# Peptides against a protein of PDB entry 3V4O, part 65

Target 1, 234 residues: chain A of PDB entry 3V4O
Amino acid sequence: DQPLAKDKVALLIGNMNYREHPKLKAPLVDVYELTNLLRQLDFKVVSLLDLTEYEMRNAVDEFLLLLDKGVYGLLYYAGHGYENFGNSFMVPVDAPNPYRSENCLCVQNILKLMQEKETGLNVFLLDMCRKRNDYDDTIPILDALKVTANIVFGYATCQGAEAFEIQHSGLANGIFMKFLKDRLLEDKKITVLLDEVAEDMGKCHLTKGKQALEIRSSLSEKRALTDPIQGTEY

## One batch from the design tools (peptide; aimed at target 1 D30 C129 A163 H168)

Design b2_p30_3_s1 (made by RFdiffusion4, then SolubleMPNN; from b2_p30_3, 23 letters changed)
Fold by OpenDDE base, seed 2:
Structure b2_p30_3_s1 (fold): chain B 234 residues (1-234), chain A 30 residues (1-30)
Amino acid sequence: as target 1 above (234 residues)
Amino acid sequence: EEEAERAKALAEALAKLLKIGLQSFSPELK
């Protein structure tokens, strides 16, 4: 029996022009390419660039409101980030230097909120560094996913490593997006798809020892990004 | 009716996403 999505919604965030931190380049192209791919998968996509803390929090809040029973959601973030004792944080462009947890968005808190939405599928992809922030002493949050949450979490960098960028055809792309875009349209269970992306990354000499894809999932069904929306068969 | 309401809600939410900053944010996201 083919799983069906009640609807498909995606929020893509790419932060590049940081005020107090090094500027990035890859998020622009990566968000653009991912936007086009997800639209081909019949996702309703909102893509936002260079968000402040206030804007990011509002965007995530509104995205969460879109999630409901049976809905397919995808949240993608590319930008600066850090991880302390199991807590991961997305860094807004207006974050101070040094930034702290109160200036950033906690990934685990977002995941917790996503668990309550009873989505058909919820994919959260992070393309950011996992280095420690010595200026943040936030208490660890347990991030155990419920089995019924149908959440797939992808973290595209190694702990302690910066996101690796490569040039392709004159454009700077993130390594994660380079390999993801080749497989994203495949009609496969999303965890299988991401595992293959991870394997592709692992085979590339450019990424060995520099970047990897960590996947965590509570998905127990064969759900794919290609699954049709209810009432519309493709 | 439920589908219509959902569609309306989605449209409004998407519009809000495009107009970021018009609503308060949840402190739980910190």
Scores: peptide ipSAE 0.177, ipTM 0.675, DockQ to the pose 0.014
OpenDDE base, seeds 1, 3, 4, 5: peptide ipSAE 0.033, 0.029, 0.079, 0.021; ipTM 0.660, 0.669, 0.689, 0.563; seed 4 fails the geometry check

Design b2_p30_3_s2 (made by RFdiffusion4, then SolubleMPNN; from b2_p30_3, 25 letters changed)
Fold by OpenDDE base, seed 4:
Structure b2_p30_3_s2 (fold): chain B 234 residues (1-234), chain A 30 residues (1-30)
Amino acid sequence: as target 1 above (234 residues)
Amino acid sequence: EEEEEKARKEAEEKAKKEAVGLQSFSPELK
């Protein structure tokens, strides 16, 4: 009954020191905390900060090379972002002002490539704003996704809304990570885990009515981040 | 003592200021 992962690989990107945009604070700490947690879950974690467009694309390419049939892939991003027509765009630190889709990485395109690897689970944790970029009128022609029933999106905020960070004890954390870190190690189906995180976030008076976790998933199996790696002792 | 109380009040004020000052991940575009 226990699902097994062929392997577990995570790419964590935190962009905060933007050249042409306001700097952020939370991605540094959030990437660090998530790295430690995912390593406890036996993920192979690549954590990167302040990536240019070129570096981000390379990081994604390298991440994809680590994916294979049955592998759990997790992509975490914290930074500036936007969403146009249901497509999520991660903004590199060297993006121009204003930025356009050609300057950014489309998450759904990454998902498509992950599906081609026949992964066992695809998890996207996107700690970024989801407001429309009015300076980008491009309607991306996305390749049709396969029906793999192994996709989970954890959006830090709702469609068209903003994600926030809070300062605490001299450090800043994203609101999403603040609550995610408390539950990430729980042995639960990933969608159930995120639902509990959503409830915890909902109790935060600071972001009530401003930020709420959105879970978008097509997951037909009881997959958890705690799932053991095939062939390993557990 | 008074110093601890002062520190607590300062921490509370800081926390209040931090609570008021949510930073959005949204950039200002030109």
Scores: peptide ipSAE 0.236, ipTM 0.617, DockQ to the pose 0.435
OpenDDE base, seeds 1, 2, 3, 5: peptide ipSAE 0.115, 0.180, 0.177, 0.218; ipTM 0.581, 0.644, 0.625, 0.610; seed 1 fails the geometry check

Design b2_p30_3_s3 (made by RFdiffusion4, then SolubleMPNN; from b2_p30_3, 22 letters changed)
Fold by OpenDDE base, seed 3:
Structure b2_p30_3_s3 (fold): chain B 234 residues (1-234), chain A 30 residues (1-30)
Amino acid sequence: as target 1 above (234 residues)
Amino acid sequence: EEEKKLKELLEKLLAELNEVKLQSFSPELK
């Protein structure tokens, strides 16, 4: 039987023009390309660029309001970031240098809130570095997550490693999006799809030994981004 | 398929010639 989504909602954030940190280029093109692809998959997509902490928090709040029981929620982030104690932090453009967790948005906190909405699927695509931030020694105390078995993390890079963008001239693209875009429309379980993306990335001569996709999932059902929305198909 | 092969060849050649650079998403912290 074909799994159905009550609705499909995506929030895409690309941060490039940082005030106190090096500027990036890839998020602009990557957000644009992903937006077009997700819309072809009948996602309701909100795409935002260069968000301050306040704006990012507001965007997440608005995104959460669109989630409900059985809804597919997808969060994509491209920008600076770090990972401390297994928690991923997205860095707003107005973050100080150095930044700390109090200046950033914790992905796992967002996941907790998504679980409260009883979503049908929670997908996080994080195109950011996952290196330890030595300037932040705070150990966050997070609420325990529910066992929902509907969570997928696509990390553009391995734990403790860096994500990269390709630069040769003009506009740049992230390595993750370079390969993700080729398979995103395929009717496959999302974890299988990402696994194939990982294999494609592994064959790239530009990034061999430099960047590898990591998939972390707890998904007990065959959920795909191509799953039809309830009420549109039988 | 031909385009795919050409793309792969181009990537290989560019990598060998070091004509393509990679920029890390990691910020430079003070």
Scores: peptide ipSAE 0.202, ipTM 0.657, DockQ to the pose 0.389
OpenDDE base, seeds 1, 2, 4, 5: peptide ipSAE 0.181, 0.017, 0.029, 0.186; ipTM 0.645, 0.527, 0.367, 0.650

Design b2_p30_3_s4 (made by RFdiffusion4, then SolubleMPNN; from b2_p30_3, 20 letters changed)
Fold by OpenDDE base, seed 4:
Structure b2_p30_3_s4 (fold): chain B 234 residues (1-234), chain A 30 residues (1-30)
Amino acid sequence: as target 1 above (234 residues)
Amino acid sequence: DELEELLKKLEELLKELNEVKLQSYSPELK
């Protein structure tokens, strides 16, 4: 009765060295840590850093090619970002200043494409800001999503708020990853796991009132990142 | 190999450091 994954595939993107925006530091470490953890969970992980718009789009395309019916798909992004009208936009390193939606990748569009693959689980972990970009007045018209009940969003921050990295004399770690990494290997429903991460984050005095994890999900099954791959025995 | 080693060291250092500074993932647009 335990849910099984046909396969498990993850795309991790960390953008730091922006050309026209402040450089970040934490995505390097965060992507590395998450890569190691997901590999322990038998994910096939593609980890990429400092992607241009062209490279990001290609990476997403290749990621989608790895998805199929029943496959668990996980997308992690750490970098600059914004949210307009409920749509999350990941900012490539070569994005202009100011950037617009045409320069960025829309997460909800990726979700739509993932649904077309009939995936078993769609997880988005977005370590980016969710403030509105006033320079982007585009109102995207997205196709209606299918009712798949297998979608989980883990936002590093709440709507309209900022996400932060912790810098220590030249070293940096994202707030979200700081707490996520401690629980990621737990055999729990992914939404339950993220809820515990949210509680852990809430105890951090540094980000109190500044950053809080938001979970948005439509998950009707007890799916976990620890779910075994079909045909394998442990 | 060298990168992995450096990243592991960085991870360890991050665990030991107590002084923290917040950096926003939201750039100032112009």
Scores: peptide ipSAE 0.335, ipTM 0.727, DockQ to the pose 0.377
OpenDDE base, seeds 1, 2, 3, 5: peptide ipSAE 0.298, 0.048, 0.307, 0.059; ipTM 0.693, 0.410, 0.704, 0.370

Design b2_p30_4 (made by RFdiffusion4)
Pose (drawn by RFdiffusion4):
Structure b2_p30_4 (pose): chain A 234 residues (1-234), chain P 30 residues (1-30)
Amino acid sequence: as target 1 above (234 residues)
Amino acid sequence: TLSSLVVTVVVAVVVASVAYFSYTSGLQPR
């Protein structure tokens, strides 16, 4: 009755040195911090910075190859992003200005590929803005996803809104990771854990009225990032 | 004249330091 994971795998990407868009600072320390925490939780973690579109697609293909039945899969992205018609896109460092959906990675397409591997848990922590891209002409019409009841999204901000880091950030985490890092080791269902992070972030004066954590979840089973890996000793 | 010049320089340095501190304590979108 203790939920188990076949394995725990994560892909973390932090994009900062944009060629044609404002540069960011905090993704480096955010990625460094989450890598350490997830390693403490026995995840196999691939952590990468400043990825071009080509490198992002390759990184996600490698991550997909590590996924199989019953595996917990987690993706964390810190950098520029946008959301059109409910679909979230991650923007690579080589994105032109303006850019469209073909220059970016659609997170929903990644989730579809993860479900094909029959993962036991799918977690997306998207630490990026979610405003519309006016230059993105295209429409989704993506296939409906299977009902796997094991998907959790932890958006650093609401749809049509911005996510933030501290100006001239230096050593500071961005807002999402500042609060996520204090809770991630808790032995609680990931949906509950993210809800506590949402409450902690609500006390932050800098972001009142402009950034709030959004949890979207269909996870029915009580699964946690601290769940033991099957066949190891707990 | 000299006292007025020193006061003007001190006020300018304080205003610039406060503006910079407020700017670096701000928010940058991702």

Design b2_p30_4_s1 (made by RFdiffusion4, then SolubleMPNN; from b2_p30_4, 26 letters changed)
Fold by OpenDDE base, seed 3:
Structure b2_p30_4_s1 (fold): chain B 234 residues (1-234), chain A 30 residues (1-30)
Amino acid sequence: as target 1 above (234 residues)
Amino acid sequence: MEEEERRRLEEERKKAAEEKAKEEAGLQAL
C-alpha cells in the first residue's frame, strides 16, 4: 500500500550575511528554488533567511509545533556549519568568531525533539561544511535517540569535508542544490532519490574529489516526498 | 563545408572551456 503522510511540513533556513564570518551567496537562490519545489509536493513551507541564534531557535520551536504523529518533517539548512563527534552544528549569522556549540544549533537535538512528536518521516538536508571546529572542544552529551526507522540525512558533503557554492554568478546554486533540484519531484523512495543525486553530483567536474553527497538513513518503509497527504483526494 | 564545421566545433569547445574555467574560479566553501 502507498504510504500516506498525515501532513507535510518543511523548515528552510538560508544564512548568508554573517557578521563575523565570510558572506555567502547561494543560500538565497537555493532556499527560493527548494521552497517552490516543496510547495509543488504539497509541503507547508516556512522559509527564512539570515537568522540570529535567537531567531533560529524560535524558528525550530515553531516548526516543532507543526509536527505531530505521522507528519513528514523536513529541515533544510544552507550556510556555515561544522561537525564535531558526529554532531552537526548550524551557525547563526550573529555567531562570534570563533563560534562554539553554545552559539550554534545542534541538528541531532532537533531530531530528538522531532522523534518526540512521533513524526512519520524525518528528513534533514544539510548544505554546510562538515569539518571539525578546532575551537570547540566540547563533547556534547545528547539524549539517546529512539529507534523510529524513519530518518534520512542528506549531507551535501562527506564527513570532514567542505561543501561549495559558486560565487561568480548572482543566481548560482550551491553544488548540492544544483543536482537536488533536478530530481526532487521524482516519485521515488527518498533514499533512492538522494542516491541518484549523489551519482549526478559525482559526475560534476567542478567538485570531483572535493565534495561528495553522503546519505545516512534508517528508513524501513518506502517513503517518498511525493507521498500523498491522508484525507486528500487523489 | 568540412573546414567551416570544424572551425565551429573548435569555437564551441573553446567557449565551453572558458565557461568551465569561469565556474571553477567561482567556487567557495560554505
Scores: peptide ipSAE 0.414, ipTM 0.769, DockQ to the pose 0.359
OpenDDE base, seeds 1, 2, 4, 5: peptide ipSAE 0.393, 0.386, 0.398, 0.409; ipTM 0.747, 0.747, 0.749, 0.759

Design b2_p30_4_s2 (made by RFdiffusion4, then SolubleMPNN; from b2_p30_4, 27 letters changed)
Fold by OpenDDE base, seed 3:
Structure b2_p30_4_s2 (fold): chain B 234 residues (1-234), chain A 30 residues (1-30)
Amino acid sequence: as target 1 above (234 residues)
Amino acid sequence: EEEEERRRREEEERRKAEEERKEREGLQAL
């Protein structure tokens, strides 16, 4: 039996023009390319650039309102980030230097809220660094996640490592998106697709030994981004 | 013919090596 989505919704955030942190270039192109690909996969896509903390929180809230039982939810983030104690933090463009967890959005908190919606699939694609922030000693007490077996994380890099962009001839792409875009339309289980992207990234001589894709999943069903929406005549 | 093909291959390898060097110099951490 082919898995069906009740609907497919994606939120894409690319932060580049930081006020107190180094400016980035890749998120502009990466969000654009991913938007076009996800639209071909019949996702309802909201794409946003250079969000303040307030705007990011509002965007996440609006995204969560579109989620319901059996809906596929995808969150993509490109920008500055960090990871403390297994918790991933997305950094808004107006974050202070140094930033703390109170200034950032915790991905695991978003996941908890997505689980409450009884979604069919939860996908996180995080194109950010995963280094520890030594200026943030906050240990977030996260509530235990429910056992939903429908979660996939694609991290652009390993825990404690950096993710990179390539600046060439005025155009920049993230290393992760450079390889993801070539496979994203394939009709494969999302974890299998990401594993192939990981192998392609592993052949990149530029980032060998510096950046590697990490897949973290609890996915008991063969779910793909290509899965049809229920009630659509294919 | 064989000498021209060898010259073309050497120019292509030199171009690829220069492109890879430029890409390495252009790496930026997120």
Scores: peptide ipSAE 0.418, ipTM 0.789, DockQ to the pose 0.338
OpenDDE base, seeds 1, 2, 4, 5: peptide ipSAE 0.408, 0.414, 0.417, 0.410; ipTM 0.781, 0.783, 0.787, 0.786; seed 2 fails the geometry check

Design b2_p30_4_s3 (made by RFdiffusion4, then SolubleMPNN; from b2_p30_4, 25 letters changed)
Fold by OpenDDE base, seed 3:
Structure b2_p30_4_s3 (fold): chain B 234 residues (1-234), chain A 30 residues (1-30)
Amino acid sequence: as target 1 above (234 residues)
Amino acid sequence: DKKKEEEAKKEAEEKKKKAEEEEKNGLQAV
């Protein structure tokens, strides 16, 4: 039997106009292109740019209100970020320099809250750096995650590495989105789709030995972004 | 002292060369 989604909801955040950090360019284009693709997949998409800490927290709270049992939730983030002790932190545009965990949003905390909603699928697409922040020695004490077997992380880069954007053209994607967009509409298990994106990225001469996609998943069912919504006669 | 200064200088030159290569390829770290 083909898996069904109760609904499909995506939150896309692109941060580029930082106050105290280098400005980015790719998040604008990447959020736009991903929005159009996810809408073709019948996702309800909320796309936001240049969020403050307060606005990011509110956007996540509103996103969580749209999640319920069997709903597919997708969070995409493009911007500055870091990873400490296996926890991913998204950096708001108003974050101080240096930023700390108290100024940032922890992805694993969002995952915990998504699990409480009994979602059908949780997908995180994180187009950010995964370097350690040496100015933040805070070890987040996270409660143990539930065993839901419905979690997929697509990291644009390896642990401890950087993610890159293309700057030569006035409108260019990040490296991750450049390859993701070509496959996102394929009717494949999401982990298989991301593995094919990883292979395509691995053939790119620009990023060879610099950036590689990492997939971290606990997905026991054949779930795809193309899965139909329950009660929709398509 | 001098060996640590030479190692730090070499690391700085390698970082600079990497940054120049990334700039030449039109890549920026996010």
Scores: peptide ipSAE 0.293, ipTM 0.671, DockQ to the pose 0.378
OpenDDE base, seeds 1, 2, 4, 5: peptide ipSAE 0.274, 0.292, 0.056, 0.284; ipTM 0.717, 0.680, 0.350, 0.677

Design b2_p30_4_s4 (made by RFdiffusion4, then SolubleMPNN; from b2_p30_4, 27 letters changed)
Fold by OpenDDE base, seed 2:
Structure b2_p30_4_s4 (fold): chain B 234 residues (1-234), chain A 30 residues (1-30)
Amino acid sequence: as target 1 above (234 residues)
Amino acid sequence: MEKEEKEKKKKEEEEKKKKEEAERNGLQAL
């Protein structure tokens, strides 16, 4: 039987106009392109750009209010980020230099809150660097995650590595989004889809040996972004 | 103290050099 979603909700955040950090270009286009694709997949999409810490926290809170039992939740982030001790931190545009965990949003904390909603699927697409922030010595005390077997992380890069955007004379895309967009509409298990994106990205000569897609999943069911919403006659 | 400061400066210079190399290749780190 094909898995059904109760609903499908996505929060897309693109941070580019940082106050105290280098400005980015790709998040604008990447959020826009992903918004259009996810809408074709019948996601309810909230897309936001250049969020402060306060605005990011509010956006996540509002996103969580849309989640419920069996709902597919997707969080996409493009912007500055870091990873300390296996925890991913999204950097708001008003973050100080240097930023610390107290100034940032921890993805694993969001995941915990999503698990409390008994979601059908939790997808994180993190188009950010995964280098350690040596200015943040905070050891996150994370509560143990529940075993929900419905979690997929698509990291734009490997642990301890950088993610990149292409700075050409045209519209800048993130390397991850450049390949993700070509496959996102495919009716495949989300982990299989991301594996194919990883292979495509691996052919990119610009980022060979610098950036590679990492898939981290605990997904026991054949769930796809194409899965129909319950009660919709297709 | 002096060794740690020298290692920190060396890391910062290596990161700066990697960033400049990425920028020359038309890549910007996120």
Scores: peptide ipSAE 0.405, ipTM 0.789, DockQ to the pose 0.316
OpenDDE base, seeds 1, 3, 4, 5: peptide ipSAE 0.389, 0.404, 0.398, 0.390; ipTM 0.776, 0.793, 0.784, 0.777; seeds 1, 3 fail the geometry check

Design b2_p30_5 (made by RFdiffusion4)
Pose (drawn by RFdiffusion4):
Structure b2_p30_5 (pose): chain A 234 residues (1-234), chain P 30 residues (1-30)
Amino acid sequence: as target 1 above (234 residues)
Amino acid sequence: SLSSLVSLLSLLFVSVSSFLFWASHHLTPR
């Protein structure tokens, strides 16, 4: 009755040195921090910085190859992003200005590929803005996803809003990781854990009225990032 | 000379402190 993971795998990407868009600073420290915490939770973690579109697609293909039946899969992205018609896109460092959906990675397409591997848990922590891209002409018409009841999204901000880091950030985490890092080791269902992070973030004066954590979840089973890996000793 | 050096070091300290205070209250979108 203890939920188990076949394996725990994560892909972490922090994009900062944009060629044609404002540069960011905090993704480095955010990725460094989450890498350490997830390793403490026995995840196999690939952590990468300043990825071009090509590198991002390759990184996600490698991550998909590590996924199989019953595996917990987690993707964390810190950098520029946008959201059109409910679909979230991650923007690579080589994105032109303006850019369209073909220059970016669609998170929903990644989720579809993860479900094909029959993963036991799918977690997306998207630490990026979610405003519209006016230059993105295209429409989704993506296939409906299967009902796997094991998907959790922890958006650093609401749809049509911005996610933030501290100006001239130096050593500071961005807002999402500042609060996520204090809770991630808790032995609680990931949905509950993210809800506590949403409450902590609500006390932050800098972001009142402009950034709030949004949890979207269909996870029915009580799965946690601290769940033991099957066949190891707990 | 000494008074001019102290005034310059005080101005520099206030300027750096004002900048660090200001930066701590501003945000960069991702």

Design b2_p30_5_s1 (made by RFdiffusion4, then SolubleMPNN; from b2_p30_5, 27 letters changed)
Fold by OpenDDE base, seed 2:
Structure b2_p30_5_s1 (fold): chain B 234 residues (1-234), chain A 30 residues (1-30)
Amino acid sequence: as target 1 above (234 residues)
Amino acid sequence: DKKKKEEEEEKKKKEKEAKEEEDSKKLQAR
């Protein structure tokens, strides 16, 4: 039987107008294009730009309220970020320089809360750098994650590496979204889809040896973003 | 016709390579 979603909910965050950090441009385009694609996939999409720490926390809390048993949750983030000890941190636009974990949102904390909702699928698309922040020596004591076998991380880059965008005067995607958008509507297991995106991105001469997509998953079922919503007469 | 097509393909290739070189200088880390 084809897996069914109880509902499909996405939170998309694009941070670009940083106060104390280099400004980005592509997150606007990336969020816009991904919003349009996820709506075609019958996702309920909340798309937000240039969030402060307070606004990001509130957006995540509101997103978690929409999650329930069997719901597909997707979180996309485009902006500055870092990874310390396998913990991914999304940087708000009002983060100080240097930023620390206390100023940022830990993705693994969000994942824990999503697991408590008994979601059908948890997808994280992290279009940010994964370099260590040497100014943050804090190791978040994360409670042990449950074994839910429904988690997929698509990292725009590998551990310790950077994710890139091209600073055009016009509309341009980040490197990850440039390739993701061409595959996102395919009726494939989400890990297979991301593997194809990884191969496509691997052909990009601009980022060869600098950026590579990493897939981290514990997805035991053939779940796709195309999976129908339960009780919708298609 | 064949020569003109080859010249147009070579021109498109050079324009693509020049754009890729320009874009490489404009890469920003997130």
Scores: peptide ipSAE 0.483, ipTM 0.839, DockQ to the pose 0.448
OpenDDE base, seeds 1, 3, 4, 5: peptide ipSAE 0.480, 0.493, 0.489, 0.482; ipTM 0.836, 0.842, 0.841, 0.837; seeds 1, 3, 4 fail the geometry check

Design b2_p30_5_s2 (made by RFdiffusion4, then SolubleMPNN; from b2_p30_5, 25 letters changed)
Fold by OpenDDE base, seed 1:
Structure b2_p30_5_s2 (fold): chain B 234 residues (1-234), chain A 30 residues (1-30)
Amino acid sequence: as target 1 above (234 residues)
Amino acid sequence: SKEEKEKKEKEEKEKKEKEEKENSKKLQPR
């Protein structure tokens, strides 16, 4: 049976205009391009820029309200971030310097909430750094995740490494989105698609030995972003 | 000629490597 999505919903967040941290540029372009691609894939896309902690939490809550049994959920984040003890933290634009876990959104907490919705697929595309934040010694006690076998993480970089954008005078993507956008419309299992993106990124001389895509998957089924929505006769 | 093609491919490679080296100085971590 061809996997059918009950619906396809994406939340895209691009944070650039940080108050207490270096400003970014590429998240605007990354979110815009990804929005257009995901809409071609029949995703319901909510795209937001420069969110405060409060606005990010609200955006996640609203996103979770759109999730239900068999829905494909995709979260993309471009901005500052960190990883402590295998937990990924997205940094709001109003985060203090230094920021801590209490000022940030934990992706694994969002994943837990997505699992409670009995989603058909959970995709996280994290276009942020994965360096440890030495100012945050908080070990988040996360509840055990359910074994749903439908989770895919695409990390723009490997553990303990940085994700980069290219500072051009014009509009430019981040490194991850530069390669992701060229493959995103392919009718392939999402993990295969991301593996091809990883190979394409691996050929980039700019980021060789500095940034490498990491795929973390429990996906036991053939699921693609191209999968049709149930009840849509195409 | 084969030599002109090889020369052009080399010049394009050197240009690309130079552009890549200039772009590498413009990498910003997220």
Scores: peptide ipSAE 0.437, ipTM 0.786, DockQ to the pose 0.416
OpenDDE base, seeds 2, 3, 4, 5: peptide ipSAE 0.448, 0.455, 0.449, 0.436; ipTM 0.792, 0.800, 0.791, 0.784; seeds 2, 3, 4, 5 fail the geometry check

Design b2_p30_5_s3 (made by RFdiffusion4, then SolubleMPNN; from b2_p30_5, 27 letters changed)
Fold by OpenDDE base, seed 3:
Structure b2_p30_5_s3 (fold): chain B 234 residues (1-234), chain A 30 residues (1-30)
Amino acid sequence: as target 1 above (234 residues)
Amino acid sequence: KEKEELKKKQEEEQKKKKKEEEDSKKLQAR
């Protein structure tokens, strides 16, 4: 039997206009294109740009309110980020320089909160760098995660590596979204889909040896973004 | 005809390489 979602909800955040960090351009295009694709997949999509810490926290809170038992939750982030000790941090546009964990949103904390909602699927697409922040030596004590076997991380890059975009005067995607968008509508298990994206990205000459997609998952069921919503007649 | 097609293909490949070189200089880390 095909897995069913109770509902499908996505939060997309693109941060570009940083106050104290280099400005980005591609997150606008990335969020826009991903929004259109996820809507075709019957996701309820909230897309936001250039969020402050306060606004990001509020957006996450609102996103969590839409989650419930069996709901598919997807979080996409494009912007500056870092990874310390396996914890991913999304950097708000008003983050100081240097930023610390207290100024940022920890993805693993969001995951914990999603697990409390008994979601059917938790997908994180993190289109940010994963380099260590040397200015932050804080080891976050995170609460233990539940064993839910419904978690997928799609990292735009490997641990300790960078995620890139092309600074063009025109509209261009980041490297990750450039390849993701071509596969996203495929009716495949999400981990299989991301694996294909990884292969496609691996052919990119621009980022060879600099950026590679990493998939981290604990997904015991064949769940896809194309899975139908329960109670909907298709 | 074959020579013209080959020349056209080479010109397209050169254009592609030039674009890739330009794009490489514009890579920005997030």
Scores: peptide ipSAE 0.508, ipTM 0.844, DockQ to the pose 0.450; fails the geometry check
OpenDDE base, seeds 1, 2, 4, 5: peptide ipSAE 0.495, 0.496, 0.505, 0.496; ipTM 0.836, 0.839, 0.842, 0.838; seeds 1, 2, 4, 5 fail the geometry check

